Peptides against a protein of PDB entry 6B4J. Designs and how they scored, part 127

Target 1, 315 residues: chain A of PDB entry 6B4J
Amino acid sequence: DITMQWYQQLQDASMQCVLTFEGLTNSKDSQAKKIKMDLQKAATIPVSQISTIAGSKLKEIFDKIHSLLSGKPVQSGGRSVSVTLNPQGLDFVQYKLAEKFVKQGEEEVASHHEAAFPIAVVASGIWELHPRVGDLILAHLHKKCPYSVPFYPTFKEGMALEDYQRMLGYQVKDSKVEQQDNFLKRMSGMIRLYAAIIQLRWPYGNRQEIHPHGLNHGWRWLAQILNMEPLSDVTATLLFDFLEVCGNALMKQYQVQFWKMLILIKEDYFPRIEAITSSGQMGSFIRLKQFLEKCLQHKDIPVPKGFLTSSFWRS

## One batch from the design tools (peptide; made by RFdiffusion4, then SolubleMPNN)

Design b1_p20_5_s3 (from b1_p20_5, 9 letters changed)
Fold by OpenDDE base, seed 2:
Structure b1_p20_5_s3 (fold): chain B 315 residues (1-315), chain A 20 residues (1-20)
Amino acid sequence: as target 1 above (315 residues)
Amino acid sequence: SESEKIKKELKEKLEELLKL
């Protein structure tokens, strides 16, 4: 399976990245520990500062992240920090930065769907300049949300139940599995972030270049989902989240083919979702149904709430 | 059927995209 090969290649690259900076992470040297903490803060704090408030502030954050990845010194916590402070500094920063982008999907976007767009446009712009960060974003995303690949992890003989639950994307703490609503909320946030990344380009970059992970991957994701058996509650939830965020962009890009896909979802895929939907899970199904019916009736998909306007970039 | 045609097109497009 080519999709699973791609998944595994990204996971292997991520694991190899971790191995490359183990000297920094496992060092007992006081200076190395200080450098590690400073680099971790420099990589993650700017991402946490991303907001919908002003385009100028978003540009400042982008420039800071790019400067750090380019080996330039940046100010973090009142200190000058550079990836050149340690031979493994760049690999560590790339990994932690990518991890933080996905974490913002899991936490911030999960709670505030509009936050997907400013986070995604920075992530897309950084990915364009630093492809390794993009691969690591995918690796982190796929590991936390296998439905972003998409695939449904299977239980293997000899696997612990908790490990299987984690593989499905659940958090398991003190032998307690995460509640389904919290799980779906986190998965939704990550899917929404992904759907935003694939459609957005950093406006101050070289727009003549092809998007490093563009809408073609959105089309691939939809095609793969539709070729899979639906999973109870998960498929209806994430399909809605994906289409709400990137449906307008996909409509513009694929036009008639996009509408054929929506008809296919309504006529062929909905009955399959319905057949596996319990009475307690009808909420996600109904939400998807209403969205698709409205879109098909109006022959339009609305621009998602929180989409970055020209006025945002002038602020 | 039109549905079968769409499924085929989606599958072919998926295969193409995964080769890129």
Scores: peptide ipSAE 0.020, ipTM 0.616, DockQ to the pose 0.752
Fold by OpenDDE base, seed 1:
Structure b1_p20_5_s3 (fold): chain B 315 residues (1-315), chain A 20 residues (1-20)
Amino acid sequence: as target 1 above (315 residues)
Amino acid sequence: SESEKIKKELKEKLEELLKL
């Protein structure tokens, strides 16, 4: 399976990255620990500062992240920080930056769906300039949300239930599995972030270049989901999240082919979702139903709320 | 294969159990 090979390759690359900077992360030396902490803060704090407030502030954040990845010194926590402070500094920063982008999907976007767009446009722009960060974003995303690949992890003989739950994307703490609503919120946030990344380009970059991970991956994602058996609650939730965020962009890109796919979803796939939907899961099902019916009736998919406008970039 | 069916059924049962 080509999709599973791609998943495994990204996971292997991520694991190799971790091994590369293990000397920095496992060091007992006080100076190495200080460097690690400074680099971690320099990589993650700018991402946490991303907001919908002003395009100028977003540009400053982007420039700071890009400068750090380019080996330039940046100010972080009142200190000058550079990836050149340690031979493993760049690999560590790339990994932690990618992890933080995915974490913003998992936390910030999960709570505030509109936050997907400013985070995604920075992530896309950084990915364009630093392809390794993009691969690591995918690796982190795929590990936390296998539905972003998409695939459904399988239970293997001898596997602990908790390990299987974690593979499915659940958090398990003190032998207690995460509540389904919290799980779905986190998965939704990550899918929404992904759906935003694949359609957005950093406006101050070279737009003549091909998007490093563009809408063709969104089309692939939909096709793969439709070729899979639906999963109760999960499929209805994430399919809605994906279409709400990138459906307008996919419609514009694929036009007639997109509408054929949407009809296929409504006529063939939606009844399969219905068949596995319990009375307690009707919320996600009804939301998807209403969205599909509205889009087909109006022959349009609305621009998602929070989409970055020209006025945002002039602020 | 019969093995694939069993794996699918086990997966479905486990997924149902994880929602309770």
Scores: peptide ipSAE 0.006, ipTM 0.417, DockQ to the pose 0.027; fails the geometry check
Fold by OpenDDE base, seed 4:
Structure b1_p20_5_s3 (fold): chain B 315 residues (1-315), chain A 20 residues (1-20)
Amino acid sequence: as target 1 above (315 residues)
Amino acid sequence: SESEKIKKELKEKLEELLKL
C-alpha cells in the first residue's frame, strides 16, 4: 500500500532523526544539558506564542524560528541561542519544532479551533523553507493521529492492549485509557491544524513556488477516507472538522468535483456512518449531517472562523 | 450509479496523487 509506505518512510525518518541527536539528549554533561534545554525552549516557545492578535507579531515569531533553523543566533530566555552550539542542535531543533506544531494542534486547536490558522500559516511557511521540518510535522501528526494519513492501525498478535490503544491515538497513562471525548477533541485539533496547513501560504514567502503540501493532499485525504469503512464517532467527527476548515478552499479549487464529492458523502457515505452510529454517538453524525445539508442547500461552504484576512496581516 | 462513478473518479485521483 503506497499510503502505508509513505507513512512508514516518514516514521523511519523521524526515528533516524531521534537517533541522530541521541548524544545531545542522553548527555550527562552539564553544558550539553543546558544547550539542550536552551535549544528546546528556542524551538518551542515561539510556537506557543502564536496567536490571533496581530500579523506583525506572527511575522516576528516566524522570523525567529527561521533564523534559528538557519543557524543564526536568536534570543531565548534572555540568552543567545544557536543550533551551532552542538553538532546535533539542528536535528534536535527541527524535531522539537515539528513536535510542538503538532502539540499545538492536539492542545490549543483542540480547545480553540480558530487557533488553527495562525499556527498553520507559520508551519506552512517554515515547511516551505525547511522541508525536513514539514516531514517531521507529518511524522508526528501521523503517529499521534493515524486518521490524518488516513489509516486504521491493526492489532497484531502479541501486542499489548495499551500499545494498540496508543497506536489508535489514545493517551494511556497509569494503565488508564483516555476518555473518548478527550480523544476525539485531540484528534479534531490535529485534523483542523492539518486542514489549515494544506491551504495556507506564508504571505512573505515566494508565492510562485508550489505549496510543499497543498490542497491536493486534502483531496487525497478525502478520497482515502471515503474509500475506507467509517469508524464510529471518529469518521463523522474528523470529516466535519476537515470540511469545516478546508471545505471552502477545496470548493474553490475543485469546483464541480468538490460538489460531486459532497453529494457522494450525503448519498452514499452518510448511510454507512449512520449504520455504525449508536444512539449515544448521534451528536457527531448530526453535526456532520447538518453541515453538509446546509452546504448543499446553499451551494456554498463558509469561510472558516479564524481565517486570516488582509487586515490581520496589516496589524 | 452516479455514486459509483464518483467513487471511481475519487479512487483514480487518489492513486494519481499518491504517485506524486
Scores: peptide ipSAE 0.024, ipTM 0.654, DockQ to the pose 0.703; fails the geometry check
Fold by OpenDDE base, seed 5:
Structure b1_p20_5_s3 (fold): chain B 315 residues (1-315), chain A 20 residues (1-20)
Amino acid sequence: as target 1 above (315 residues)
Amino acid sequence: SESEKIKKELKEKLEELLKL
């Protein structure tokens, strides 16, 4: 399976990256520990500062991240920090930066859906300039949310239940699995972030270049989801999240073909979702149904709430 | 069926997109 090969390649690259900076992460040396912490803060704090407030602030954050990745010194925690402070510094920063972007999907976007867009546009712009960060974003995303690939992890013989639950994307702490609502909330945030990334371009980059991971991957994702058996509650939730965020962009790009796909979802895929939906899970199904019915009736998908306008970039 | 045709078209387009 080409999709599973791609998934595995990204996971292998991520694992190799971790091994590359293991000396930095496992060092008992006080200076190495200090450098690690400084680099980690320099990589992650700017991402946490991303907000919907002003385009100018977003540009400053982008420039800071790009400067750090370019080997330039940046101010972090009142200190000058550079990836050149350690031979493994760049790999570590790229990994931690990518991890933080996905974590913002998992946490911030999960709680505030509109936050997807400013985070995504920075991530997209950084990905354009630093492809390795993009690959690591995918690796982190795929590991935390296998539904972003998409695939549904299967239980293997001899696997611990907790490990299987983690493979499915659940958090397991103190032998307690995460509640379904919290799980779906986190998955929703990550899918929404992904759906935003694939449609957004950094406005100050070279727009003549092809998007490094554009809407064609959104089309791929939808096609693959539709070729899979639906998973109870998960498929209805994430399909809605995806279409709400990038459906307008897909409609504009694929036009008639997009509407054919939407009809296919309503006529062929909905009954399959319904068949596996329990009475307690009807909320996600009904939400998806109402969304699709409205879109098909109006022959339009609305621009998602929080989409970055020209006024945002002038602020 | 029209649905099967759409699935086929989606699959073919997917294959084209994955080959690029």
Scores: peptide ipSAE 0.020, ipTM 0.616, DockQ to the pose 0.727; fails the geometry check

Design b1_p20_5_s4 (from b1_p20_5, 12 letters changed)
Fold by OpenDDE base, seed 5:
Structure b1_p20_5_s4 (fold): chain B 315 residues (1-315), chain A 20 residues (1-20)
Amino acid sequence: as target 1 above (315 residues)
Amino acid sequence: SESEKIKEELLKSLEELLKQ
């Protein structure tokens, strides 16, 4: 399975990255611990500061992240911090930065869908300049949300139930599995972030270059989803999330082909979703149905709420 | 890179599936 090979390759690269900075992370030395914490803060705090407020602030955040990744000193917590403080500093920062982007999908976007766009445009711009960060974003995303690959993890013989639940993307704490609504909320946030990343370009970058992970991956994602048996509640939820965020961009890019796909979803795939949808799960199903029907009726996919406008970048 | 090749092949294969 080519999809699973790609997934595994990214996971392996991520694991290798962790191994490369293990000396930094596991050090008992007080100075190393301080450096680790400083680097972690320098990598993650700027991402947490991303907001929908002003384009100028977003640019400052981008520049700070890029400077850090470029080996330049940045101010963090009142101190000058650089990845050069430790030989493993760059790998650590890249990993933690990528992890934080995905975490913002999982948390911030999950709660505030409009937050997907400013986070995504920064992530896309950083990915363009730092491809390894992009690969690590995918690795973190895929691990937390296998549906972003997409694949549906299967139970294997001898697997612990908790491990299977984690593989599915559930949080398990103190032998308690996450509630389905919270799970879907987090998955939705990550899918929405992904759908935003693949369509957005940093406006101050070299736009002549190809998007490092562009809309063709959105097309791929849809193709793969349609080639899979639907999963109860999950497929309807995430398909809606994906189409709501990037459907307009896909429509513009793929035109007639997009509409053919949308018809296929409605006529062929949607009944398969219905067949596995219980009465208690009708909410996600109905939402997807109404979205598809509206889009097909109007022959238009609306621009998603929170999409960044020219006025945002002038602010 | 091998990763890039895999990604490219994956994309081509899946794009073709939607064109059918």
Scores: peptide ipSAE 0.029, ipTM 0.592, DockQ to the pose 0.088
Fold by OpenDDE base, seed 1:
Structure b1_p20_5_s4 (fold): chain B 315 residues (1-315), chain A 20 residues (1-20)
Amino acid sequence: as target 1 above (315 residues)
Amino acid sequence: SESEKIKEELLKSLEELLKQ
């Protein structure tokens, strides 16, 4: 399976990255620990500062991240920080930056869906200039949310139930599995962030270049989901999240082909979702139903709430 | 164009999906 090969290649690249900076992360030296913490803060704090407030502020954050990745010194926590402070500094920063973008999907976007767009446009712009960060974003995303690939992890003989639950994306702490609602919220946030990344371009970059991970991956994701048996509650939730965020962009890009896909979802795939939906899971099902019916009736998919406008970039 | 090739490939994939 080409999709599973791609998944494994990204995981292997991520693992190799971790091994490359192991010297920095495992060092007992006080100076190395200080450098590690300074680099970690420099990589992650700017991402946490991303907001919907002003385009000018977003540009400052982007420029700071790009400067750090380019080997330039940046101010972080009142200190001058550079990836040149350690031979493994760049690899470490790229990994931690990518991890933080995915974590913002998992946490911030999960709670505030509109936050997907400013985070995604920065991530897309950084990915365009730093392809390795993009690959690491995918690796982190795929590991935390296998449904973003998409695939369903299988239970293997001899596997502990907790390990299987973790593979499915659940958090397991002290032998307690995460509640389904919290799990779905986190998965939703990550899918929404991904759906935003594949459609957005940094406005101050070279827009003539091809998007490094564009809408063709959105189409692939939909096609792959439709070729899989639906998973109870998960498929209805994430399919809605994906279509709400990038459905308008897919409609504009693929036009008649998109509508054929949407009809296929409504007529063929939706009944399969219904067949596995319990009475306690009707919320996600009904939400998807209403969305599909409204879109087909109006022959339009609305621009998602929080989509960045020209006025945002002039602020 | 490269964009047109991608659209053709996607159309083909959609047609295969609709035959199932």
Scores: peptide ipSAE 0.022, ipTM 0.636, DockQ to the pose 0.104
Fold by OpenDDE base, seed 2:
Structure b1_p20_5_s4 (fold): chain B 315 residues (1-315), chain A 20 residues (1-20)
Amino acid sequence: as target 1 above (315 residues)
Amino acid sequence: SESEKIKEELLKSLEELLKQ
């Protein structure tokens, strides 16, 4: 399976990255520990400052992240910080930055869906200039949310139940598995972030270049989902999240083919989802149904709430 | 059927995308 091969290649690259900066992360030297903490803060704090308030502030955050990745000194916590302070500094920062973008999907976007767009446009712009950060974003995303690949992890012989639950994307703490509602909320946030990344370009970059991970990957994701057996509650939830965020962009890009796909979902895929949906899980199914019925009736998919407008970039 | 044709078109589109 080419999709699983791609998944594994990204995971291997991520693992190799961790091994590359292990000297920095495991150092007992006081100076190395200080550098590590400074670099970690410099990589993650700007991402946490991303908001829907002003385009000018978003540009400042982007410029700071790009400067850091370019080997320039940046101000963080009142100190000058540079990846050149340690030979493993760049690899460490790229990894932690990518991890933080995915974490913002898991936490911030999960709670505030509109936050997907400002986070995604920064991530897309950084990915265009720093492809390795993009690969690491995918690796982190795929590991936390296998449904973003998409695939459904299978139980292997000799595997611990907790490890299988973690592979499915559940958090397991003190032998307690995460509640289904919290799990779906986190998965939704990550899928929404991904759906935003694949359609957005940083407006101050060279927009003549091809998107490094564009809408073609959205089409691939949909095709793969429709070729899989639906998973109870998960498929209906994430399919809705994906289409709500990037459906308008996919409609514009794929036109008639996109509408044929929506009809296929309604006529062929819905019965398969319904057949595995329990009475307690009807909420996700009904939400997807109502969304698709509305879109097919109006022959339109609305621009998602929180989509960045020209007025945002002038602020 | 029309649904089978749509599925085939989606699969072909997927194959083309994966070659890139």
Scores: peptide ipSAE 0.027, ipTM 0.693, DockQ to the pose 0.824
Fold by OpenDDE base, seed 3:
Structure b1_p20_5_s4 (fold): chain B 315 residues (1-315), chain A 20 residues (1-20)
Amino acid sequence: as target 1 above (315 residues)
Amino acid sequence: SESEKIKEELLKSLEELLKQ
């Protein structure tokens, strides 16, 4: 399976990255520990500062991240920080930056769906300039949300239940599995972030270049989802999240083909979702139903709430 | 164009999905 090979390659690359900077992370030296912490803060704080407030502030954040990844010194925590402070500094920063982007999907976007767009446009722009960060974003995303690949992890003989739950994307702490609502909320945030990344380009970059991970991957995602048996509650939730965020962009890009896909979802796939939906899971099902019906009726998918406008970039 | 090739591939993938 090409999709699973791609998944594994990204995971292997991510693991190799971790091994590459292991010297920095495992160092007992006080200076190395300080450098590690400074680099970690320099990589993650700018991402946490991303907001919908002003395009100018977003540009400043982007420039800071790009400068850091380019080996330039940046101010962080009142100190000058550079990836050149340690031979493993760049690999570490790329990994932590990518991890933080996915974490913002998992946390910030999960709670505030509109936050997907400013985070995604920065991530996309950084990915364009730093492909390794993009690969690491995917690796982190796929590991936390296998549904972003998409695939459904299978229970293997001899596997611990907790390990299987973790593979499914659940958080398991102190032998307690995460509640379904919290799980779906996190998965939703990550899918929404992904759906935003694949459609957005940094406006101050070279727009003539092809998106490093564009809408074709969104189409692939939909195709793969439709080829899979629906998972109870998960499929209805994430399909809605995905279409709400990138449906308008897919509609514009693929036009008639998109509508054929949407009809296929409504007429063929949706009944399969219904068949596995319990009475307690009707919320996600109904939401998807209403969305599909509205879109098909109006022959339009609305621009998602929080989509960045020209006025945002002039602020 | 590369865009057209992508669309064609996507169309083929969609057709394969519809044949199932």
Scores: peptide ipSAE 0.024, ipTM 0.646, DockQ to the pose 0.139

